# Peptides against a protein of PDB entry 4N78: the designs that were tried, part 135

Target 1, 186 residues: chain A of PDB entry 4N78
Amino acid sequence: HFQVICRLLGYQGIAVVMEELLKVVKSLLQGTILQYVKTLMEVMPKICRLPRHEYGSPGILEFFHHQLKDIVEYAELKTVCFQNLREVGNAILFCLLIEQSLSLEEVCDLLHAAPFQNILPRVHVKEGERLDAKMKRLESKYAPLHLVPLIERLGTPQQIAIAREGDLLTKERLCCGLSMFEVILT
Target 2, 155 residues: chain B of PDB entry 4N78
Amino acid sequence: MAELQMLLEEEIPGGRRALFDSYTNLERVADYCENNYIQSADKQRALEETKAYTTQSLASVAYLINTLANNVLQMLDIQASQLRRMESSINHISQTVDIHKEKVARREIGILTTNKNTSRTHKIIAPANLERPVRYIRKPIDYTILDDIGHGVKW

## One batch from the design tools (peptide; made by RFdiffusion4, then SolubleMPNN)

Design b2_p17_5_s3 (from b2_p17_5, 8 letters changed)
Fold by OpenDDE base, seed 1:
Structure b2_p17_5_s3 (fold): chain B 186 residues (1-186), chain C 155 residues (1-155), chain A 17 residues (1-17)
Amino acid sequence: as target 1 above (186 residues)
Amino acid sequence: as target 2 above (155 residues)
Amino acid sequence: DEILEAYFTRDLPVFQP
């Protein structure tokens, strides 16, 4: 699903969705969640010491239940605050999954374009084979597929310009060095 | 453009008119040949003359048709070439627009990105003395060690 | 072929009545 979303939205659509999600998250964090946190801080016991181990597990539990009674009985915490936290969590996960999916799509695009851009895979060298010779053979094999040089030889100036720009856009992808998710976490 | 215009406005219409006029002329030639044959005392001569006119007429019509056909073909070729050029232009514009849109989109999404912190994994300098991996002797976890830790209900 | 070509290039005789 996320791959399909990435393909459908493209960079523009993803950017818009991410921006809106960030706004939502910000609104939730600075609004409702902050208010609940403040309220919780106010009702939090100022002194909560560990009871003596002599009370046993049930006694300790009762002690904490008593100390945290106001928090435990705060019904809105479960219904509203936790829901908002889930929404934030879902938004974060959505962003993560979108970025991952986008990265996969970009990698696929790069791989598909590679033969046309003189980007050759590192070939495994068997014992006795010269890496250089093998690479030269590969280069020669794929040389006719090099799009930009081909267009530079056969194309119009306008076609050459477009080909170069297209080549650059194909090579420059977010997955090469950029992260959206890191921005979201900040 | 001038050539196409000449073909459309002058050559092809002219060729069509010529062909039509040829039809009228052929009818006259036929009438002449018929009358000449009937009136002539030398039927053989009249027949030979008719054959000559027939051959000439057929050749003329063939020429007119061929000329007209070639002009039409030329017109179509020019139009096809124009369409191809137009298509190329449209494609060029479309690609330019798409590239522009893509650049804009990339800028927008780029604002939402930061450089991946390649944490320079500190080269784990392998300590020079590779301490021989102490053979992990799986000592059976003696759970009895925990028997004294906690208020277990001694049944 | 030349004779045929020569005939192809000839205008139809315009018979004046």
Scores: peptide ipSAE 0.027, ipTM 0.712, DockQ to the pose 0.005
Fold by OpenDDE base, seed 4:
Structure b2_p17_5_s3 (fold): chain B 186 residues (1-186), chain C 155 residues (1-155), chain A 17 residues (1-17)
Amino acid sequence: as target 1 above (186 residues)
Amino acid sequence: as target 2 above (155 residues)
Amino acid sequence: DEILEAYFTRDLPVFQP
């Protein structure tokens, strides 16, 4: 599904969706979640010392339960705050999955374009074959497919310009060095 | 442009008119030949004359048809050339627009991106025990799986 | 070809009524 979404929306659509999601997340974080966090901080015990280990696990649990009683009994925490956190989490996951899907799509595009852009895959060399010879053969094989040189030879100046720009756009992809998800996490 | 106009407005209509006139004239020639044969004392001469007119008529019609056909073909060739030029222009504009849109889109999404922190992959210390390369059985890459992946030209 | 062309371009007799 995410792959289809990426294909359908393209860069622009993804950007719009991501921007809106960021707004939503920001709103949730700065609004409701912040308010709950502030409230929680107010009810948080100022001094929560580690109980003595002699109380055992049950005693320690009871201690913390008692210390956090006000938090645990805060009904809105479960119903509203956790829901908002879930929404934020979902948004983050969505962004992650979109980025991953986009990266896959971009990689596929790069791979498909590679023969036309004089980007040759590393050929597995069998024992005894010279890598250089194989690469030369491969270069020779794909040489006629090099789009930009072909257009430069046969095309109009305008076509050449378009071909160069297209080539550049094809080569420059987000997956090569950019991350959206990192921005979302900041 | 001038040539196409001449073909459309003068040559082709003129050729059609010529064919029509030829038809009318042929009818007259036929009538003449028939009457001449009936009235002539020398039927052999009349027959030879009819043969001559028939041959000439056939040749004339063939010429007219050929000329008209060639003019029509020429017209079509010119139009086809014009269409090709127009197509080229449209394609150029379309490509320009697409590139522009893509640039805009990339700028927009670019705002939402940061440089990937390429954590220097710590040199994976090769484990001392080189796992025997699992014989990569080259399964032929079924490229058909990729047919649905990417902006492939749907034929 | 020129002879044929000349032959083909020859005018048909025009008969007046």
Scores: peptide ipSAE 0.026, ipTM 0.709, DockQ to the pose 0.005
Fold by OpenDDE base, seed 5:
Structure b2_p17_5_s3 (fold): chain B 186 residues (1-186), chain C 155 residues (1-155), chain A 17 residues (1-17)
Amino acid sequence: as target 1 above (186 residues)
Amino acid sequence: as target 2 above (155 residues)
Amino acid sequence: DEILEAYFTRDLPVFQP
């Protein structure tokens, strides 16, 4: 699903969606969540000492339950605050999954373009074969597919310009060195 | 442009007119040949003359048709070439627009990106003394150790 | 081709009445 979304939206659509999600997250964090956090901080017990271990796990739990009873019973926390936190979490996950899906699509594009851009995979050399000879053979095999040199030789100036720009755009992908998710986390 | 115009306005219409005129002339020739054959005392000579006129007439018509056909083909070739040029121009514009759109899109998404910190993978210098992995002996968690922790009422 | 052209370029006899 995320791959389809990436294909449908493209870079522009993804950017718009992510920007809007960031706005939503910001609004949730600075608005409702912040207000609840402030309220919780105000009602938080000022002195919450660790009970003695002698009370055992049940006793310790009861102690904390008693100390936090007002917070736990605060109905709005469950209905509003936790929902908002879920929304934030979903937004973050969405962004992560979109970025991952986009990266996969970009890698696929790079792989598909590679033969046309003189990017050859390192061929596994079987024992006894010279790597150089195999690479030369591979280069020779794919040499006619080099798009930019071919167009430079046969194309019009306009075609050459377009080919160069296209080549550059194909090579320069987000997955090569950029992260959107890191921006979302900041 | 001038060549196409000449073909469309002069040569092709002219060729069509020539064919029409040729039809009229052929009818006249046919009438002549028929009458000549009927009236001639020397039927063989009349026949030979008719054959000559027939051959000439057929050759003329064939020429006119061939000329007209070639002109039409030439016209179509010119038009096809013009269409191809136009298509090429449109394609170039389309590609330019697409590239532009892509650049804009990349700028937009670029605002939402930061450089991946290539964490210099600190070469985990394997400590020289590979401590032999202590065989993880799953010691069963002796929960009895917890039996003494808490007021367990021994019933 | 020249022979054919020569045959093709001959004007049809205009029979003047």
Scores: peptide ipSAE 0.031, ipTM 0.711, DockQ to the pose 0.005
Fold by OpenDDE base, seed 2:
Structure b2_p17_5_s3 (fold): chain B 186 residues (1-186), chain C 155 residues (1-155), chain A 17 residues (1-17)
Amino acid sequence: as target 1 above (186 residues)
Amino acid sequence: as target 2 above (155 residues)
Amino acid sequence: DEILEAYFTRDLPVFQP
């Protein structure tokens, strides 16, 4: 599902959705959640000492239940605060999954474009083979596929300009060095 | 442009008119040949003359058709070339617009990104002194400590 | 084309009505 969303929205659509989600999260955090946290802090027992272990697990549980009775009975906490926290959590997860899905798509695009951009993987060298010789053979094999040099040789000035810009856009992807999720966490 | 205009306005219409005129003329030639054959005392001469006119007429029509056909083909080739140039221009514009849109989109999403802290995995410098795994000495749990806590009947 | 042109350029008797 997230892969489909990434494909449908593209960079622009993803940016818009992420911006709106950030606004929503900010609103939830600074508004309702903050207010509930403040209220909870006010209702929180000022002194909550660990009961003696002699009371056993049931006694300790009852002790904490009694100390936190006002919090547990706060109906709005369950219905509103926890829901808002779920929404924030869902938003964070959504952003994470979108970024991961986008990264996968970008990596696939980079891999598909690589032979046309003179980006060759390091080949596994069997024992006795020279890495340099194998790489040179590979380079020579794919040299005719290099799009920009081909267009520079055969194309019009306008085509060359478009090809260079297209090549640059193909090479420069978010997955190469940028993270959206880190921004969301700050 | 001038060549295409000349073909459309002068050469092709002119060729069509020439064919119509040729048709009318052929009918007259046919009538003449028929009458000449009927009235001539020398039928052999009249027949040879008819053959000559027929050959000439067929050659003339063939030439007119060929010329007209070539002009039409040339016209179509010029038009096809113009369409191809137009298509190329549209494609270039479209690509330019798409690139621009992509750049704008990337700027927008870029605002929402930060550099990946490639945490240089600090080479976990294996501490030189491998702290010897403290052998977990399982101390036997002395359960007798619990004997005094329960209300159990001391048997 | 030259042969056809040669035949075409031969003055077809324009039968004037």
Scores: peptide ipSAE 0.027, ipTM 0.708, DockQ to the pose 0.005

Design b2_p17_5_s4 (from b2_p17_5, 7 letters changed)
Fold by OpenDDE base, seed 2:
Structure b2_p17_5_s4 (fold): chain B 186 residues (1-186), chain C 155 residues (1-155), chain A 17 residues (1-17)
Amino acid sequence: as target 1 above (186 residues)
Amino acid sequence: as target 2 above (155 residues)
Amino acid sequence: SEILDAYFQRDLPTFQP
């Protein structure tokens, strides 16, 4: 689903969605969640001492349950605050998954374009084969597929310009060095 | 452009008119040949003359048709070439616009990105000195320190 | 085409009515 979304929206669409999600998250964090946190802080026991270990795990749990009874019974916390937190969580996950999907798409594009852009994969050399010889063979094999040089030789000036721009756009991808998710986390 | 105009305005219409006139003339020639054959005392000569006129007439019509056809084909070729040029121009514009849109889109999304912290995997140079594993002696945790903190019932 | 041109250059008798 996320791959389809990435393909459908493109860079522009993804940007718009991400911006809106960030706004929503910001609104939730600074608004409702903050208010609930403040309220919770006010209701929190000022002094919560650790019960004696002699009470055992059940006793300790009951103790904390009693201390936090007011918080647990706060109906709005369950209905509104947790929902908002879920929304924030979902937004974060969405952003992560979108970025991952986009990265995969970009990598695929780069790989598909590579033969046409004089980008050769590092070939695994079998024992006894010279890496240099294999690379030269590969270079020779793909040399006719180099799009920009081909168009430079055969195309009009306008076509050459477009080809160069297209080549640049193909090479420049977010996955090469940029992260959206890191921005969301900050 | 001048050639196309000449074809459209002069050569093709002229050729069509010529062909039409030729048709009318052929009818006259046919009538002449028929009458000449009937009235002539030398039927053989009249027949030979008719054959000559027929051959000439057919050749003339063929020429006119061929010329007209060639002119039409030439016209179509010129028009096709013009259309191809227009198509090329449109494609160029379209591609330029697409590239521009893509650049804008990339700028927009770029604002939402930060550089990946390529954690230079510092080659953890294994310190050459094998620090002797300090035997972790688990000191028993004395929980009695917490005895004073609880509101527990003093038994 | 040359043969056709040669025939075309021959003045078709324009029968004037």
Scores: peptide ipSAE 0.021, ipTM 0.619, DockQ to the pose 0.005
Fold by OpenDDE base, seed 3:
Structure b2_p17_5_s4 (fold): chain B 186 residues (1-186), chain C 155 residues (1-155), chain A 17 residues (1-17)
Amino acid sequence: as target 1 above (186 residues)
Amino acid sequence: as target 2 above (155 residues)
Amino acid sequence: SEILDAYFQRDLPTFQP
């Protein structure tokens, strides 16, 4: 699904969606969540002593439950605050998954374009074969597919310019050195 | 364009008119030949004359048809060439627009990106309005990422 | 076509009405 979304939206659409998500997250964090956090801080017990270990795990849990009874029983915390936190979490996950999906799409595009851009994969050399000879053979095989040189030879100046720009755009991808999710987390 | 205009307005219509006139004339020639043969005491001579007119008529019609056909073909070639030029122009514009749109899109998403090697302390910056294009920063392309494809590497 | 044009470049006999 995320791959389809990436394909459908493209860079423009993804940017818009991410921007809106960031706004939503910001609004949730600075608004409702912040208010609840402040309220919780006010109602938190000022002094919470460690119970004796002799009470065992159940007793200790009960102790803390008692100390936090007012907080636990606060209905709005469960219904509103936690819901908002879920929304924030979902937004973050969405961004992560979109970036991952986008990276995959970009890689696929790079792979598909590689033969046309004189980008050859590393060739596995069997025993007894010369790597150089094999690479040279591959280069020769794919040489006619080099789009930019071909257009430079046969095309008009305008076509050449477009081809070069297209080639550049094809090569320049986020996955090659950029991260979007890191920005979102900040 | 002048040649095309001449073909469309003069040569082709003229050729069509010529063929039409020839049709009418051929009927007259046929009538003449028939009457001449019937009335002539020398049937052999009349026959030879008819053969001559027939040959001439066929040659003339063939010429007219050939000329007209060539003119039509020439017209079509010129029109095809014009269409090709127009198509080329449209394609060029379309490609230019597409490239521009892509650049704009990349600028927008670029604002939401940071270098993978940079500190995670980068501030969230909203995409700038299209009216104030943020400078597109080209980053070096590392194709080593392709080396890990197919080996189960999680990106 | 040029050969045909040369060979058949003839006018039909015309009869005036």
Scores: peptide ipSAE 0.024, ipTM 0.597, DockQ to the pose 0.006
Fold by OpenDDE base, seed 4:
Structure b2_p17_5_s4 (fold): chain B 186 residues (1-186), chain C 155 residues (1-155), chain A 17 residues (1-17)
Amino acid sequence: as target 1 above (186 residues)
Amino acid sequence: as target 2 above (155 residues)
Amino acid sequence: SEILDAYFQRDLPTFQP
């Protein structure tokens, strides 16, 4: 599904969706979540001493339950705050999945374009074949497919310019060095 | 453009008219030949005259048809050439627009991106000797690294 | 074509009524 979404939206659509999601996340974080965090901080016991280990795990748990009673009993925390956090989480996951899907699509595009851009696939050298010979054969095989050189020979100046620009755009992809998800996490 | 216009407005219509006139004339010639044969005392001469007229008429019609056909073909060739030029222009514009749109889209999405922290695990040990800038032979991006990522999604 | 041109240039007898 995410792959289809990525294909359908393209870079423009993805950018728009991501921007809107970021706005939503920002709004949630700076608004409701921040308010709840502030409230929680106010209710948080100022001095929470580690209970003596002699109380054992149950006693320690009970101690913390008591200390955090006001927080745990804060009904809005369970309903609203957690919901908002869930929404933020979903947004983050969505962004992650979109980025992953986009990366896959970009990789596929790069792979498909590779023969036309003088990018040769890694050749599995069978035992006994010289890598160099195989590479030369591949180069010879794909040489006629080199689009930019072909257009440079046969095309108009305008076509050449477009071909070069297209080639550049084809080669440059987000997956090569950019991450949206990292931006979302900041 | 002038040639196409001449073909469309003058040559082809003129040729069609000529062909039509030829048809009318052929009918007259036929009538004449028939009457001449009936009225002539020398049937052999009349027959020879008819043969001559028939040959001439056929040649004339053939010429007219050939000329008209050639003009039509020429017209079509010119139109085809114009269409090809138009197609080329449209394609150029379309490609330009697409590239522009793509650039805009990439800028927009680019704002939402940061550089991947590729933890280069390999401490580039600064080679002590400033070796000559090895021409960055753009090693073809080994996309094989991506081969492992694609296995999970059954298409 | 030349033969046809030659024949075409020959005035078909316009039978004036």
Scores: peptide ipSAE 0.029, ipTM 0.628, DockQ to the pose 0.005
Fold by OpenDDE base, seed 1:
Structure b2_p17_5_s4 (fold): chain B 186 residues (1-186), chain C 155 residues (1-155), chain A 17 residues (1-17)
Amino acid sequence: as target 1 above (186 residues)
Amino acid sequence: as target 2 above (155 residues)
Amino acid sequence: SEILDAYFQRDLPTFQP
């Protein structure tokens, strides 16, 4: 599903969605969640000392339950605050999955374009074969597929310009060195 | 453009008119030949003249048709070439626009990105002295200490 | 074609009635 979404939205659509999600997350964090956190901090006991070990586990639990009674009984925490946190979590996960899906699509595009862009895969050299000879053979094999050089030889200046720009756009992908998710986490 | 215009406005219409005129002329020639043959005392001569006129007329018509056909073909070729050029231009514009849109889109999404921190895997130099994890001797929790606190229901 | 061209250059007699 995310792959389809990435294909449908493209870079622009993804950017818009990501921006809007960031706004939503920011709004949730700075608005409702912050308010709840502040309220919780106010209700939180100022002095919460560890009860003596002599009270045992049940006694300690009761102690903390008593100390946190106001927090536990805060019904809005369970209904509204947790829901907002879920929304934030979902947004983050969505961003992550979109980025991953986009990266996969970009990698696929790069792989598909590679033969046309003089990008040759590293061939595993079997024992006894010269890497250089094998690479030269591959280069020779794929040389006719090099699109930009081909167009440079046969195309009009305008076509050459478009081909070069297209080649550059094909090579330059986010997956090569950029991360959106890291920005979202900051 | 000038050649196409000439073909469309002058050559092809002119050729069509010429062909039409030729048709009318052929009818006159036919009438003449028929009358000449009937009136002539020398039927053989009249027949030879008719053959000559017929051959000439057919040749003329063939020429006119051929010329007209060639002009039409030339016109079509020019138009086809123009269409191809137009298509090429449209494609170029379309590609340019698409590239531009893509660049804009990439800039927009790029703002939302940061460089992947290739975390230099700092070789966590394992401190040489692996302090032997102090064997956490789990002292068995003697739960019997709790026996005295609870009002256990003596079953 | 040359024979045809030679025939084509002959002006069709405009039969003036």
Scores: peptide ipSAE 0.022, ipTM 0.629, DockQ to the pose 0.005

